# Ledger of designs, part 24: peptides against a protein of PDB entry 5VVV

Target 1, 276 residues: chain A of PDB entry 5VVV
Amino acid sequence: FLCGVVEGFYGRPWVMEQRKELFRRLQKWELNTYLYAPKDDYKHRMFWREMYSVEEAEQLMTLISAAREYEIEFIYAISPGLDITFSNPKEVSTLKRKLDQVSQFGCRSFALLFDDIDHNMCAADKEVFSSFAHAQVSITNEIYQYLGEPETFLFCPTEYCGTFCYPNVSQSPYLRTVGEKLLPGIEVLWTGPKVVSKEIPVESIEEVSKIIKRAPVIWDNIHANDYDQKRLFLGPYKGRSTELIPRLKGVLTNPNCEFEANYVAIHTLATWYKSN
Target 2, 276 residues: chain A of PDB entry 5VVV as posed
Amino acid sequence: FLCGVVEGFYGRPWVMEQRKELFRRLQKWELNTYLYAPKDDYKHRMFWREMYSVEEAEQLMTLISAAREYEIEFIYAISPGLDITFSNPKEVSTLKRKLDQVSQFGCRSFALLFDNIDHNMCAADKEVFSSFAHAQVSITNEIYQYLGEPETFLFCPTEYCGTFCYPNVSQSPYLRTVGEKLLPGIEVLWTGPKVVSKEIPVESIEEVSKIIKRAPVIWDNIHANDYDQKRLFLGPYKGRSTELIPRLKGVLTNPNCEFEANYVAIHTLATWYKSN

## One batch from the design tools (peptide; aimed at target 1 D116 Y160 F164 V195)

Design b2_p15_1_s4 (made by RFdiffusion4, then SolubleMPNN; from b2_p15_1, 9 letters changed)
Fold by OpenDDE base, seed 1:
Structure b2_p15_1_s4 (fold): chain B 276 residues (1-276), chain A 15 residues (1-15)
Amino acid sequence: as target 1 above (276 residues)
Amino acid sequence: SIRDKLMEQMRKDAE
């Protein structure tokens, strides 16, 4: 069971010292996972093709080493979906080289994220792939196998919540393709019925699990505040029955952008997790 | 933008 934090918000990413402090807190609270997915980290999303500089490499190596020191699984995410051409072997090779570099930093767990992108493929991809889901699954499977089928590999679908499913969760051709064609060792991220789900009913998890043919990992936006800079979510982790735990592969909370505001959010997630 | 649409959706979800 993956339980911890995803740094997955828009806005200023956390600094390295904050991330190290997070690892200390995660260990102390008996959580086990950190997903590196800051939307405004340029080499994560907008400039995903660019290799890390020597200085950036040193920082990431130090960060990954710190995660290992605190027994936190460091998952490196990349979001190539803004402008990748799935059918172009040069794009695939570029993605492989980027992940090879991160592997050299000591990273062993990875994620490919296709959230917050346009559903339209380019003309070249439309000639090769039957659908957007087929294109995403193809590259994800190839990368997963190329990396030697790492123990933890995550996929974030473009339809990552109930409200983004067309026509709905149970009948989504996109999610059906993901469920049928994504290799079984790859985990699927999900935010619940909504992008920000005040409640995640057990029935909603059973519904999505059926179509994706696996238990999802919750990307939980309950404490996310990147959409409203005037609000801090300081309340407890709530609206999730502990009956969800045996039906999930994990829960990663995407909390407030302000690092220091997240004590209650993360601590109460830990209490929830340990209450099962 | 996609980001703006997402932010609006998240604001609605949080109401």
Scores: peptide ipSAE 0.771, ipTM 0.976, DockQ to the pose 0.863
OpenDDE base, seeds 2, 3, 4, 5: peptide ipSAE 0.757, 0.747, 0.765, 0.762; ipTM 0.974, 0.973, 0.975, 0.975

Design b2_p15_2 (made by RFdiffusion4)
Pose (drawn by RFdiffusion4):
Structure b2_p15_2 (pose): chain A 276 residues (1-276), chain P 15 residues (1-15)
Amino acid sequence: as target 2 above (276 residues)
Amino acid sequence: AKEELFEQKLKDFEE
């Protein structure tokens, strides 16, 4: 069961030294996972086709090392959603070459994120693929095979919370396609009824497990402050029923950008991780 | 797209 932090916000990402202290903290409090997905580390999203330079690689390896040294599982995320051409094979290949490079840093766990992308396709894609959801699942599956079908592997859908489902959660062509075609070994990230969920009703998640055909992994935006300059969140982890642990694969908290402000955010996530 | 998402996050929080 996956529990911990996702560094998944817009803005100045954390540095290696902050992530070491993060791993030591996750262990002192018995959490198991860190998802690397900072939106503005340019090679994660904006320039996803680009390989890490020599010194960048030295940094990532030293990072994946301290993750094992503290036994925190390290999941690497990549976001091609902005401009990838799903049908073109050169494009599919560059994604593998990039995911290969990171596999050789010590990385076993991977994620493909597709949040916040323009919902329609290029002229070339609309031929080979029936719908937008078809294209993502095809590449997510093809990639899931190539890496030797890894232990943990996450998929973040374009429709990733209740508000964002067209027309509703239950009868959505995008969501319908995912639960049926996406492989049973691939996890699905979900964010609650809203992007920043005040509460996560047990009925809402049971409802979601209907169409996804899985217990989804929560990308929790409760303490995220990247959207309001004046705002910081030092409150407890709340509005999440303890009765949820049995029904979910995991909860990764997407916290405040200021690293040291995240003490309460992670500790309260940790205490609640107990009690179930 | 980023700014629209920030507006959506702020709206969600305020509700």

Design b2_p15_2_s1 (made by RFdiffusion4, then SolubleMPNN; from b2_p15_2, 7 letters changed)
Fold by OpenDDE base, seed 4:
Structure b2_p15_2_s1 (fold): chain B 276 residues (1-276), chain A 15 residues (1-15)
Amino acid sequence: as target 1 above (276 residues)
Amino acid sequence: MREKLFELMRKDREE
């Protein structure tokens, strides 16, 4: 069971010292996972093709080493979906080289994220793939296998919540393709019925699990505030029955952008997790 | 896209 934090918000990313402090807290609270997915980290998303500089490499190596020190699984996410051409071998090789570099930093867990992108494929991709889902699954499977089938590999679908599913969760051709064709060792991220789900009913998890043919990992936006800088969400982790725990592969909270605001959010997630 | 997403998230929070 993956339980911890995803740094998955838009805006100013956390600094390295904050992330190290996070690892210390995660260990103390018996959580086990950090997903590196800051949307406005340039080489994570907008410039995903760009290799890390020597200085950036040193920082990431230090960060990954710190995660290991605190027995936190460091999952490196990349979001190539803004402009990748799935059918272009050069693009695939570029993605592979980027992840090879991160592997050299000591990272062993990875995620491919296709959230917050348009559903359209370019002409070249339409000639090769039957659908957007087929393209995403193809590259994800290829990368997963290329990396030697790491123990933890995550996929974030473009339809990552109920409200994004067309026509709905149970009948989504996109999610059906993901479920049927994504290799079983790859986990699927999900935010619940909505992008920000105040509640995640058990029935909603059973519904999505059926179509994706696996228990999802919750990317939980319950404490996310990147969308409203005038608000901080300081309340406890709630609206999730502990009956969800045996029906999930994990929960990663995407909390307030302000690192200092997240004590209660993360602590109460830990309490929730340990209560089952 | 970001702004539309943020608007949606704000609405989600209010529901």
Scores: peptide ipSAE 0.766, ipTM 0.970, DockQ to the pose 0.857
OpenDDE base, seeds 1, 2, 3, 5: peptide ipSAE 0.762, 0.762, 0.758, 0.765; ipTM 0.970, 0.970, 0.970, 0.970

Design b2_p15_2_s2 (made by RFdiffusion4, then SolubleMPNN; from b2_p15_2, 8 letters changed)
Fold by OpenDDE base, seed 2:
Structure b2_p15_2_s2 (fold): chain B 276 residues (1-276), chain A 15 residues (1-15)
Amino acid sequence: as target 1 above (276 residues)
Amino acid sequence: MREELFKLARKAVEE
């Protein structure tokens, strides 16, 4: 069971010292996972093709080593979906080389994220793939196999919550393709009925699990504030029955952008996790 | 532009 934090917000990423402090807190609270997915980290998303510099490499190696020291699984995410051409072998090879570099930093767990992108393929991809889901699954499976089938590999769908599913969760051709074609060793991220779900009912997890043919990892935006910087979400982790735990592969909270605001959010997630 | 749209979408879904 993956339980911890995803740094998955828009806005200023956390500094390395904040991330190290996070790992210490995660260990103390018996949480086990950190997903590196800061939207405004240039080489994560907008410039995903760019290799890390020597200085950036040293920082990431240090961060990954710190995660290991605190027994936190460091999952490196990349979000190539803004401008990748899935059918272009050069793009696939570029993605492979980027993840090879991160593997050299000592990273062993990875994620491919296709959240917050247009549900549209370019002309070249339309000639090769039957749908956007087929394109995403193809590259994800290829990368997963190329990396030697790492123990933890995550996929974030473009339809990552109920409100983004067309026509709905249970009838989504996109999610059906993901469920049927994504290799079984790849975990699927899910956000619940909404982008910011006040509640995640058990029935909603059963519904999505059926179509994706696996228990999801929750990317939980309950404490996310990147959409309104005038608001801080200081309340407890709530609206999730502990009956979800046996039906999930994990929960990763995407909390407030302000690192210092997240004590209650993360601590109460830990309490929730240990309560079942 | 795209990022702002998704931020707005997140806010609208939260409200």
Scores: peptide ipSAE 0.161, ipTM 0.840, DockQ to the pose 0.407
OpenDDE base, seeds 1, 3, 4, 5: peptide ipSAE 0.076, 0.059, 0.077, 0.130; ipTM 0.786, 0.787, 0.791, 0.831

Design b2_p15_2_s3 (made by RFdiffusion4, then SolubleMPNN; from b2_p15_2, 8 letters changed)
Fold by OpenDDE base, seed 1:
Structure b2_p15_2_s3 (fold): chain B 276 residues (1-276), chain A 15 residues (1-15)
Amino acid sequence: as target 1 above (276 residues)
Amino acid sequence: MREELFKKMREDVEE
């Protein structure tokens, strides 16, 4: 069971010292996972093709080593979906080289994210793939296999919550393709019925699990505040029955952008997790 | 895309 924090918000990313402090706290609270997915990190999303510099490499190596020291699984995410051409072998090779570099930093867990992108493909991709889901699954499977089928590999669908599913969760051709064609060793991220789900009913998890043919990992936006910089979410982790735990592969909370504001968010998640 | 998402997220927390 993956339980911890995803740094998945828009805005200023956390600094390395904050991330190291996070690892210490996660260990203390008996959590086990950190997903590196800061939206405004240039080489994570907008400039995903660009290799890390020597200086950036040193920082990431140090960060990954720190995660290991505190027995936190470090998952490196990349979001190529803004402008990748799926059918272009040069694009695939570029993605492989980028993840190879991160592997050399000591990273062993990875995520490929297709959240917050348009549902269209270019003309070249339309000639090769039957749908957007087919294109995404193809590259994800290829990357997963190329990396030697790492123990932890995550996929974030474009339809990552109930309200984004067309026409709905159970009848989504996109999610059906994901469920049927995504290799079984790849985990699927999900935010619940909504982007920010006040509640995640057990029935909603059973519904999505059926179509994706696996238990999801919750990307939980309950304490996310990137969408409203005038507000901090300081309340407890709630609206999630502990009965969800055996029905999930994990829960990663995407908390407030302000690192110092997340004590209650993370601590109460830990309490929730340990209560089962 | 970001602004549309943020609008959706604001709506989600008010429901």
Scores: peptide ipSAE 0.742, ipTM 0.968, DockQ to the pose 0.863
OpenDDE base, seeds 2, 3, 4, 5: peptide ipSAE 0.734, 0.706, 0.740, 0.731; ipTM 0.968, 0.963, 0.967, 0.966

Design b2_p15_2_s4 (made by RFdiffusion4, then SolubleMPNN; from b2_p15_2, 8 letters changed)
Fold by OpenDDE base, seed 5:
Structure b2_p15_2_s4 (fold): chain B 276 residues (1-276), chain A 15 residues (1-15)
Amino acid sequence: as target 1 above (276 residues)
Amino acid sequence: MREKLFELARKAVEE
């Protein structure tokens, strides 16, 4: 069971010292996972093709080493979906080289994120792939296999919540393709019925699990404030029955952008997780 | 700019 934090918000990323402090807190609270997915990290998303500089490499190596020191699984995410051409072998090769670089930093767990992108493929991809889901699954499977089938590999679908599913969760051709074609060792991220789910009913997890043919990892935006930086979500982790735990592969909270605001959010997630 | 649009989209879905 993956339980911890995803740094997955828009806005100023946490500094390395905050991330190290996070790892210390996660260990103390018996949480086990950190997903590196800061939207405003240029080399994570906008410039995903760009290799890390020597200085950035040193920082990431230090961060990954710190995660290991605190027995936190460091998952490196990349979000190539803004402008990747899935059918272009050069793009696939570029993605492979980027993940090879991160592997050299000591990273062993990875995520491919296709959240917050348009559903439209370019003309070249439409000639090769039957759908956007087929394109995403193809590259994800190829990368997963190329990396030697790492123990933890995550996929974030473009339809990552109930409200983004067309026509709905149970009838989504996109999620059907993901469920049927994504290799079984790849985990699927999900935010619940909404982007920010006030509640995640058990029935809603059963519904999505059926179509994706696996238990999801919750990317939980309950404490996310990147959509309204005038608000701080300081309340406890709530609206999730503990009956979800046996039906999930994990829960990663995507909390407030302000690192200092997240004590209650993360601590109460840990309490919830231990209440099994 | 695109990121900001998605932030707004997230907000709109939650309202």
Scores: peptide ipSAE 0.054, ipTM 0.784, DockQ to the pose 0.307
OpenDDE base, seeds 1, 2, 3, 4: peptide ipSAE 0.045, 0.048, 0.038, 0.044; ipTM 0.735, 0.740, 0.757, 0.734; seed 2 fails the geometry check

Design b2_p15_3 (made by RFdiffusion4)
Pose (drawn by RFdiffusion4):
Structure b2_p15_3 (pose): chain A 276 residues (1-276), chain P 15 residues (1-15)
Amino acid sequence: as target 2 above (276 residues)
Amino acid sequence: SADKETYIKWVKEEE
């Protein structure tokens, strides 16, 4: 069961030294996972096709090392959604070459995120693929095979919370396609009824497990502050029923950008991780 | 960035 932090916000990402202290904290409080997905670390999203330079690689390996040294599972995320051409094989290949490079840093766990992308396709893609959801699942599956079908592997859908489902959660062509076509070994990230969920009703998640055909992984935006300059969140982890742990694969908290402000955010996540 | 602005807009609409 996956529990911990996703560094998944817009803005100045954390540095290696902050992530070491993060791992030591996750262990002192018995959490198991860290998802690396900062939106503005350019090679994660903006320049996803680009390989890490020599010194960048030294940094990632030293990072994946301290993750094992503290036994925190490290999941690496990549976001091709902005401009990838799903049908073109050169494009599919560059993704593998990039995911290969990181596999050789010590990385076993991977994620493909597709949040916040223009919902339609290029002229070339609309031929080979029936729908937008078809294209993503095809690549996500093909990639899931190539890496030797890894232990943990996450998929973040374009429709990743209740508000964002067209027309509703239950009868959505995008969501229908995912639950049926996406492989049973691939996890699905979900964010609650809204992007920043005030509460997560047990009925809403049970409802979601309907169409996704899985217990989804929560990308929790409760303490995220990247959207309002004046705002910071030092409150407890709240509005999440303890009765949820049995029904979910996991909860990864996407916290405040200021690293040291995240003490309460992670500790309260940790106490609640107990009690179920 | 454009996508960041879109994100902020969505969050404000939900509030």

Design b2_p15_3_s1 (made by RFdiffusion4, then SolubleMPNN; from b2_p15_3, 7 letters changed)
Fold by OpenDDE base, seed 3:
Structure b2_p15_3_s1 (fold): chain B 276 residues (1-276), chain A 15 residues (1-15)
Amino acid sequence: as target 1 above (276 residues)
Amino acid sequence: SKVKEKAKKIVEEEE
């Protein structure tokens, strides 16, 4: 069971010292996972093709080593979906080289994120792939196999919550393709019925699990504030029955952008996880 | 900004 934090917000990423302090807190609270997915990290999303510099490499190696020291699984995410051409072998090769570099930093766990992108494929991709889901699954499977089938590999769908599913969760052709074609060793990220789910009913997890043919990892936006600068939710982790735990592969909270505001968010997630 | 697209979708989910 993956339990911890996703740094998955828009805005200023956390600094390396904040991330190291996070790992110390995660270990202390018996949480086990950190997903590196900062949306405004240039080489994560907008410039995903660009290799890390020597200085950036030293920072990432130090961060990954610190996660290992605290027994935290460091998952490196990349978000190529803004401008990738899925059918172009050069794009696939560029993605492989980027993840090879991160593997050399000592990373062993990876994620491909296709959240917050347009559903439209380019003309070249439409000639090769039957749908957007087929294109995403194809590259995800190829990267997963290329990396030697790492123990932890995550996929974030474009339809990552109930409200983004067309026509709905159980009838989504996109999620059906993901469930049928995504290799079984790849985990699927999900935010619940909504992007920011007040509640995640057990029945909603049973519904999505049926179509994706696996238990999801919850990307939990309950404490996210990147979308509303006036929002500061300092309340406990709530609206999630502990009956979800046996029905999930994990829970990763995507908390407030302000690192210091997340004590209650992360601590109450840890209490919830241990109460099972 | 892409933050605004997520924000719009979240606001549309709250209505």
Scores: peptide ipSAE 0.088, ipTM 0.784, DockQ to the pose 0.501
OpenDDE base, seeds 1, 2, 4, 5: peptide ipSAE 0.061, 0.064, 0.079, 0.087; ipTM 0.766, 0.767, 0.779, 0.782

Design b2_p15_3_s2 (made by RFdiffusion4, then SolubleMPNN; from b2_p15_3, 7 letters changed)
Fold by OpenDDE base, seed 3:
Order: structure tokens, then C-alpha cells, then sequence
Structure b2_p15_3_s2 (fold): chain B 276 residues (1-276), chain A 15 residues (1-15)
């Protein structure tokens, strides 16, 4: 069971010292996972093709080593979906080389994210792939296999919550393709009925699990505030029954952008997880 | 240019 934090927000990424402090807190609270997915990290999303510099490599190696020191699984995410051409072998090769570099930093767990992109393929991809889901699954499976089928590999769908499913969760052709074609060793990220789910009912997890043919990992935006600069949610982790735990592969909270605001968010997630 | 979606734009589509 993956339990911890996703740094998945828009805005200023956390600094390396904050991330190291996070790992210390995660270990102390008996949490086990950190997903590196900062939306405004240039080489994560906007410039996903760009290799890390020597200085950036040293920072990432140090960060990954710190995660290992605190027994935290470091998952490196990349979000190529803004401008990747799925049918272009050069793009696939570029993605492979980027993840090879991160593997050299000592990273063993990876995520490929297709959240917050347009649901349209370019003309070249339409000639090769029957749907956007087929294109995404194809590259995800290829990358997963190329990396030697790492123990932890995550996929974030474009339809990552109930409100984004067309026509709905149980009838989504996109999620059906993901469920049918995504390799079984790849985990699927899900935010619940909404992007920011006030509640995640058990029945909603049973519904999505059926179509994706696996238990999801919750990307939990309950404490996210990147969408509203006036929001600071300091309340406990709530609206999730502990009956979800046996029905999930994990829960990763995407908390407030302000690192120091997240004590209650992360601590109460840990309490929730240990209450099962 | 692929318009980078922001969280605020995503959440507003659910309201």
C-alpha cells in the first residue's frame, strides 16, 4: 500500500530542504511514499525533453538518496502530454533517455502523467492510434517494459476523476481502453468523483476499479490549494472511509503549496492509514 | 501552442 505525499500542485515547487524534511516526517509518521510531480518544475512537464544539468542531477541524486535514507519510496513523475507526438519514435526515445538519466540518479519508481492535457491527438497520432487512450497506453507500456518493469510504475489518466469521464466512469471508452490495454503491473492514479473530492465513497472506488481492472492509487486533492489562492484547508483528512484501504493500491495526498501548512494534512492521513 | 492547463481552470470546469 502506497501512502504518503504527491508534490503535484501548480505553483512554486518545494525546495530540496523541504522535501528532505518531508521524508523525515513521512518516516516518523510511518508513511512510505513520495511522488515527485511538481507541475511548474520545467523539466517535469513544459520542457520534459530536456536532460538535467550536472547541478540539477546532483540535487536529484541527493534527494533520491535522502528518500532512501528515510525508507521513503521516491517516485519520479514526468508529464510529456502537453506536446508529445506519441507516434514519433524520436519522442519515445527522448522520453526513454530522460528516464534513463533519472534511473542513473538511483531512482527505481516512475510515473507517467497525462493529467491536465487536451483530449485530442495530432494528425500523425490519429493515423497510428485508434484513440487517445490507445496512444497513451502504448507509450506507457513501452516505457514500463523499457525500464525493466519497475516494482512501482504509475499512470495518471486524462480522465482522472468521475467528472472528467465521458459519458461517465463505468461507460468511459477511454478508461475501458486503459483497463484492457495497460499492463497489469502499472498502477492507475485517481482523484475520486471530482478533482477535489469532498468525499470518496466506497462505491465510487468499486466502479472505477471495475473499468480499469485494478485498485487505483488515490491522488488526493482534499488539501490542495493551488486552484484557489484564498484557500488554506487546515482540517483533518476526512470523507474517506477506512474501508477504502483494502480497495486501494495507495493514497498520496497532494497538499497545500505552502510546505509548512501541511502538518495536519499529512499527520491525519497517517492516522487514517494506521487506523485500519 | 498547447495551452498549459492550470489547476484553477480545471476546478472551474467542475462548478
Amino acid sequence: as target 1 above (276 residues)
Amino acid sequence: SAVKKRAIEIVKKEE
Scores: peptide ipSAE 0.204, ipTM 0.852, DockQ to the pose 0.365
OpenDDE base, seeds 1, 2, 4, 5: peptide ipSAE 0.056, 0.079, 0.061, 0.074; ipTM 0.783, 0.821, 0.787, 0.811; seed 4 fails the geometry check

Design b2_p15_3_s3 (made by RFdiffusion4, then SolubleMPNN; from b2_p15_3, 7 letters changed)
Fold by OpenDDE base, seed 3:
Structure b2_p15_3_s3 (fold): chain B 276 residues (1-276), chain A 15 residues (1-15)
Amino acid sequence: as target 1 above (276 residues)
Amino acid sequence: SEVEERAKKIVKEEE
């Protein structure tokens, strides 16, 4: 069971010292996972093709080593979906080289994120792939196999919550394609009925699990505040029954952008997880 | 440092 934090917000990423402090807190609270997915980190999303410099490599190597020291699984995410051409073998090769570099930094767990992108394929991809889901699954499976089928590999769908599913969760052709064609060793990220789910009913997890043919990992935006500058939710992790735990592969909270505001968010998640 | 030398090697191998 993956339990911890996803750094998955828009805005200023956390600094390396904050991330190291996070690992210490995660270990102390008996959490086990950090997903590196900062939307405004240039080489994560906007410039995903660009290799890390020597200075950036040193920082990432040090960060990954620190996660290992605290027994935290470091998952490196990349978000190529803004401008990748899925049918272009050069793009696939570029993505492979980028993840090879990160593997050399000591990373063993990876994620491909296709959240917050246009659902329209380019003309070249339409000639090769039957749908956007087919294109995403194809590259995800290829990367997963290329990396030697790592123990932890995550996929974030474009339809990552109930409100983004067309026509709905149980009838989504996109999620059906993901469920049927995504390799079984790849985990699927899900935010619940909404982007920010006030509640995640057990029945809603059973519904999505059926179509994706696996238990999801919850990307939980309950404490996210990047989308609303007036929002500061300092309340406990709530609206999630502990009956979800046996029906999930994990829970990763995407908390407030302000690192120091996340004590209650992370601590109450840890209490929730240990209460099962 | 050992980390710096390793980082330089990794970056150079991917260029």
Scores: peptide ipSAE 0.320, ipTM 0.892, DockQ to the pose 0.016
OpenDDE base, seeds 1, 2, 4, 5: peptide ipSAE 0.038, 0.256, 0.203, 0.041; ipTM 0.681, 0.865, 0.835, 0.717

Design b2_p15_3_s4 (made by RFdiffusion4, then SolubleMPNN; from b2_p15_3, 10 letters changed)
Fold by OpenDDE base, seed 5:
Structure b2_p15_3_s4 (fold): chain B 276 residues (1-276), chain A 15 residues (1-15)
Amino acid sequence: as target 1 above (276 residues)
Amino acid sequence: SEVYKRAVEIVKKEE
């Protein structure tokens, strides 16, 4: 069971010292996972093709080493979906090289994120792939196998919540393709019925699990505030029955952008998790 | 992109 934090918000990423402090807190609270997915980190998303510089490499190596020190699984995410051409072998090779570099930093867990992108493929991809889901699954499977089938590999679908599913969760051709074609060892991220789910009913998890043919990892935006910088979500982790725990592969909270605001959010997640 | 960022932010605010 993956339980911890995803740094997955828009806005100023946390600094390395904050991330190290996070790892210490996660360990102390018996959480086990950190997903590196800061949207405004240029080389994570907008410039995903760019290799890390020597200086950036040193920082990431240090961060990954710190995660290991605190027995936190460091998952490196990349979000190539803004402008990747799935059918272009050069794009695939570029993605492979980028993940190879991160692997050399000591990273062993990875995620491919296709959230917050258009559902439309380019003309070249439409000639090769039957659907957007087929394109995403193809590259994800290829990368997963190329990396030697890492123990932890995550996929974030474009339809990552109930409200984004067309026509709905149970009938989504996109999610059906993901469920049928994504290799079984790859986990699927999900935010619940909504992007920001006030509640995640058990029935909603059963529904999505059926179509994706696996228990999802919750990317939980309950405490996310990147969409409203005038608000801080300081309340407890709530609206999630503990009955979800045996039906999930994990829960990663995407909390407030302000690192210092997240004590209650993360601590109460830990309490919730340990209550099982 | 900034366009997608804003779009997602709008969606999140409507929930």
Scores: peptide ipSAE 0.284, ipTM 0.848, DockQ to the pose 0.485
OpenDDE base, seeds 1, 2, 3, 4: peptide ipSAE 0.050, 0.274, 0.176, 0.059; ipTM 0.764, 0.795, 0.822, 0.786; seed 2 fails the geometry check

Design b2_p15_4 (made by RFdiffusion4)
Pose (drawn by RFdiffusion4):
Structure b2_p15_4 (pose): chain A 276 residues (1-276), chain P 15 residues (1-15)
Amino acid sequence: as target 2 above (276 residues)
Amino acid sequence: EFEENEEKMLERLEE
């Protein structure tokens, strides 16, 4: 069961030294996972096709090392959604080459994120693929095979919270396609009824497990502050029923950008991780 | 407050 932090916000990402202290903290409080997905580390999203330079690689390896040294599972995320051409094979290949490079840093766990992308396709893609959801699942599956079908592997859908489902959660062509076609070994990230959920009703998640055909992994935006300059969140982890742990694969908290402000955010996530 | 936060998040995502 996956529990911990996703560094998944817009803005100045954390540095290696902050992530070491993060791993030591996750362990002192018995959490198991860290998802690397900072939106503005350019090779994660903006320039996803680009390989890490020599010194960048030294940094990532040293990072994946301290993750094992503290036994925190490290999941690497990549976001091709902005401009990838799903049908073109050279494009699919560059993604593998990039995911290969990181596999050789010590990385066993991977994620493909597709949040916040223009919902329609290029002229070339609309031929080979029936729908937008078909294209993502095809690549996500093909990639899931290539890496030797890894232990933990996440998929973040374009429709990743209740508000964002067209027309509703239950009868959505995009969501219908995912639950049926996406492989049973691939996890699905979900964010609650809204992007920043005030509360996560047990009925809403049970409802979601209907179409996704899985217990989804929560990308929790409760303490995220990347959207309002004046705002910071030092409150407890709240509005999440303890009765959820049985019904979910996990909860990764996407916290404040200021690293040291995240003490309460992670500790309260940790205490609640107990009690179920 | 939560409604305002949600609106602001959506506005940020539009950028």

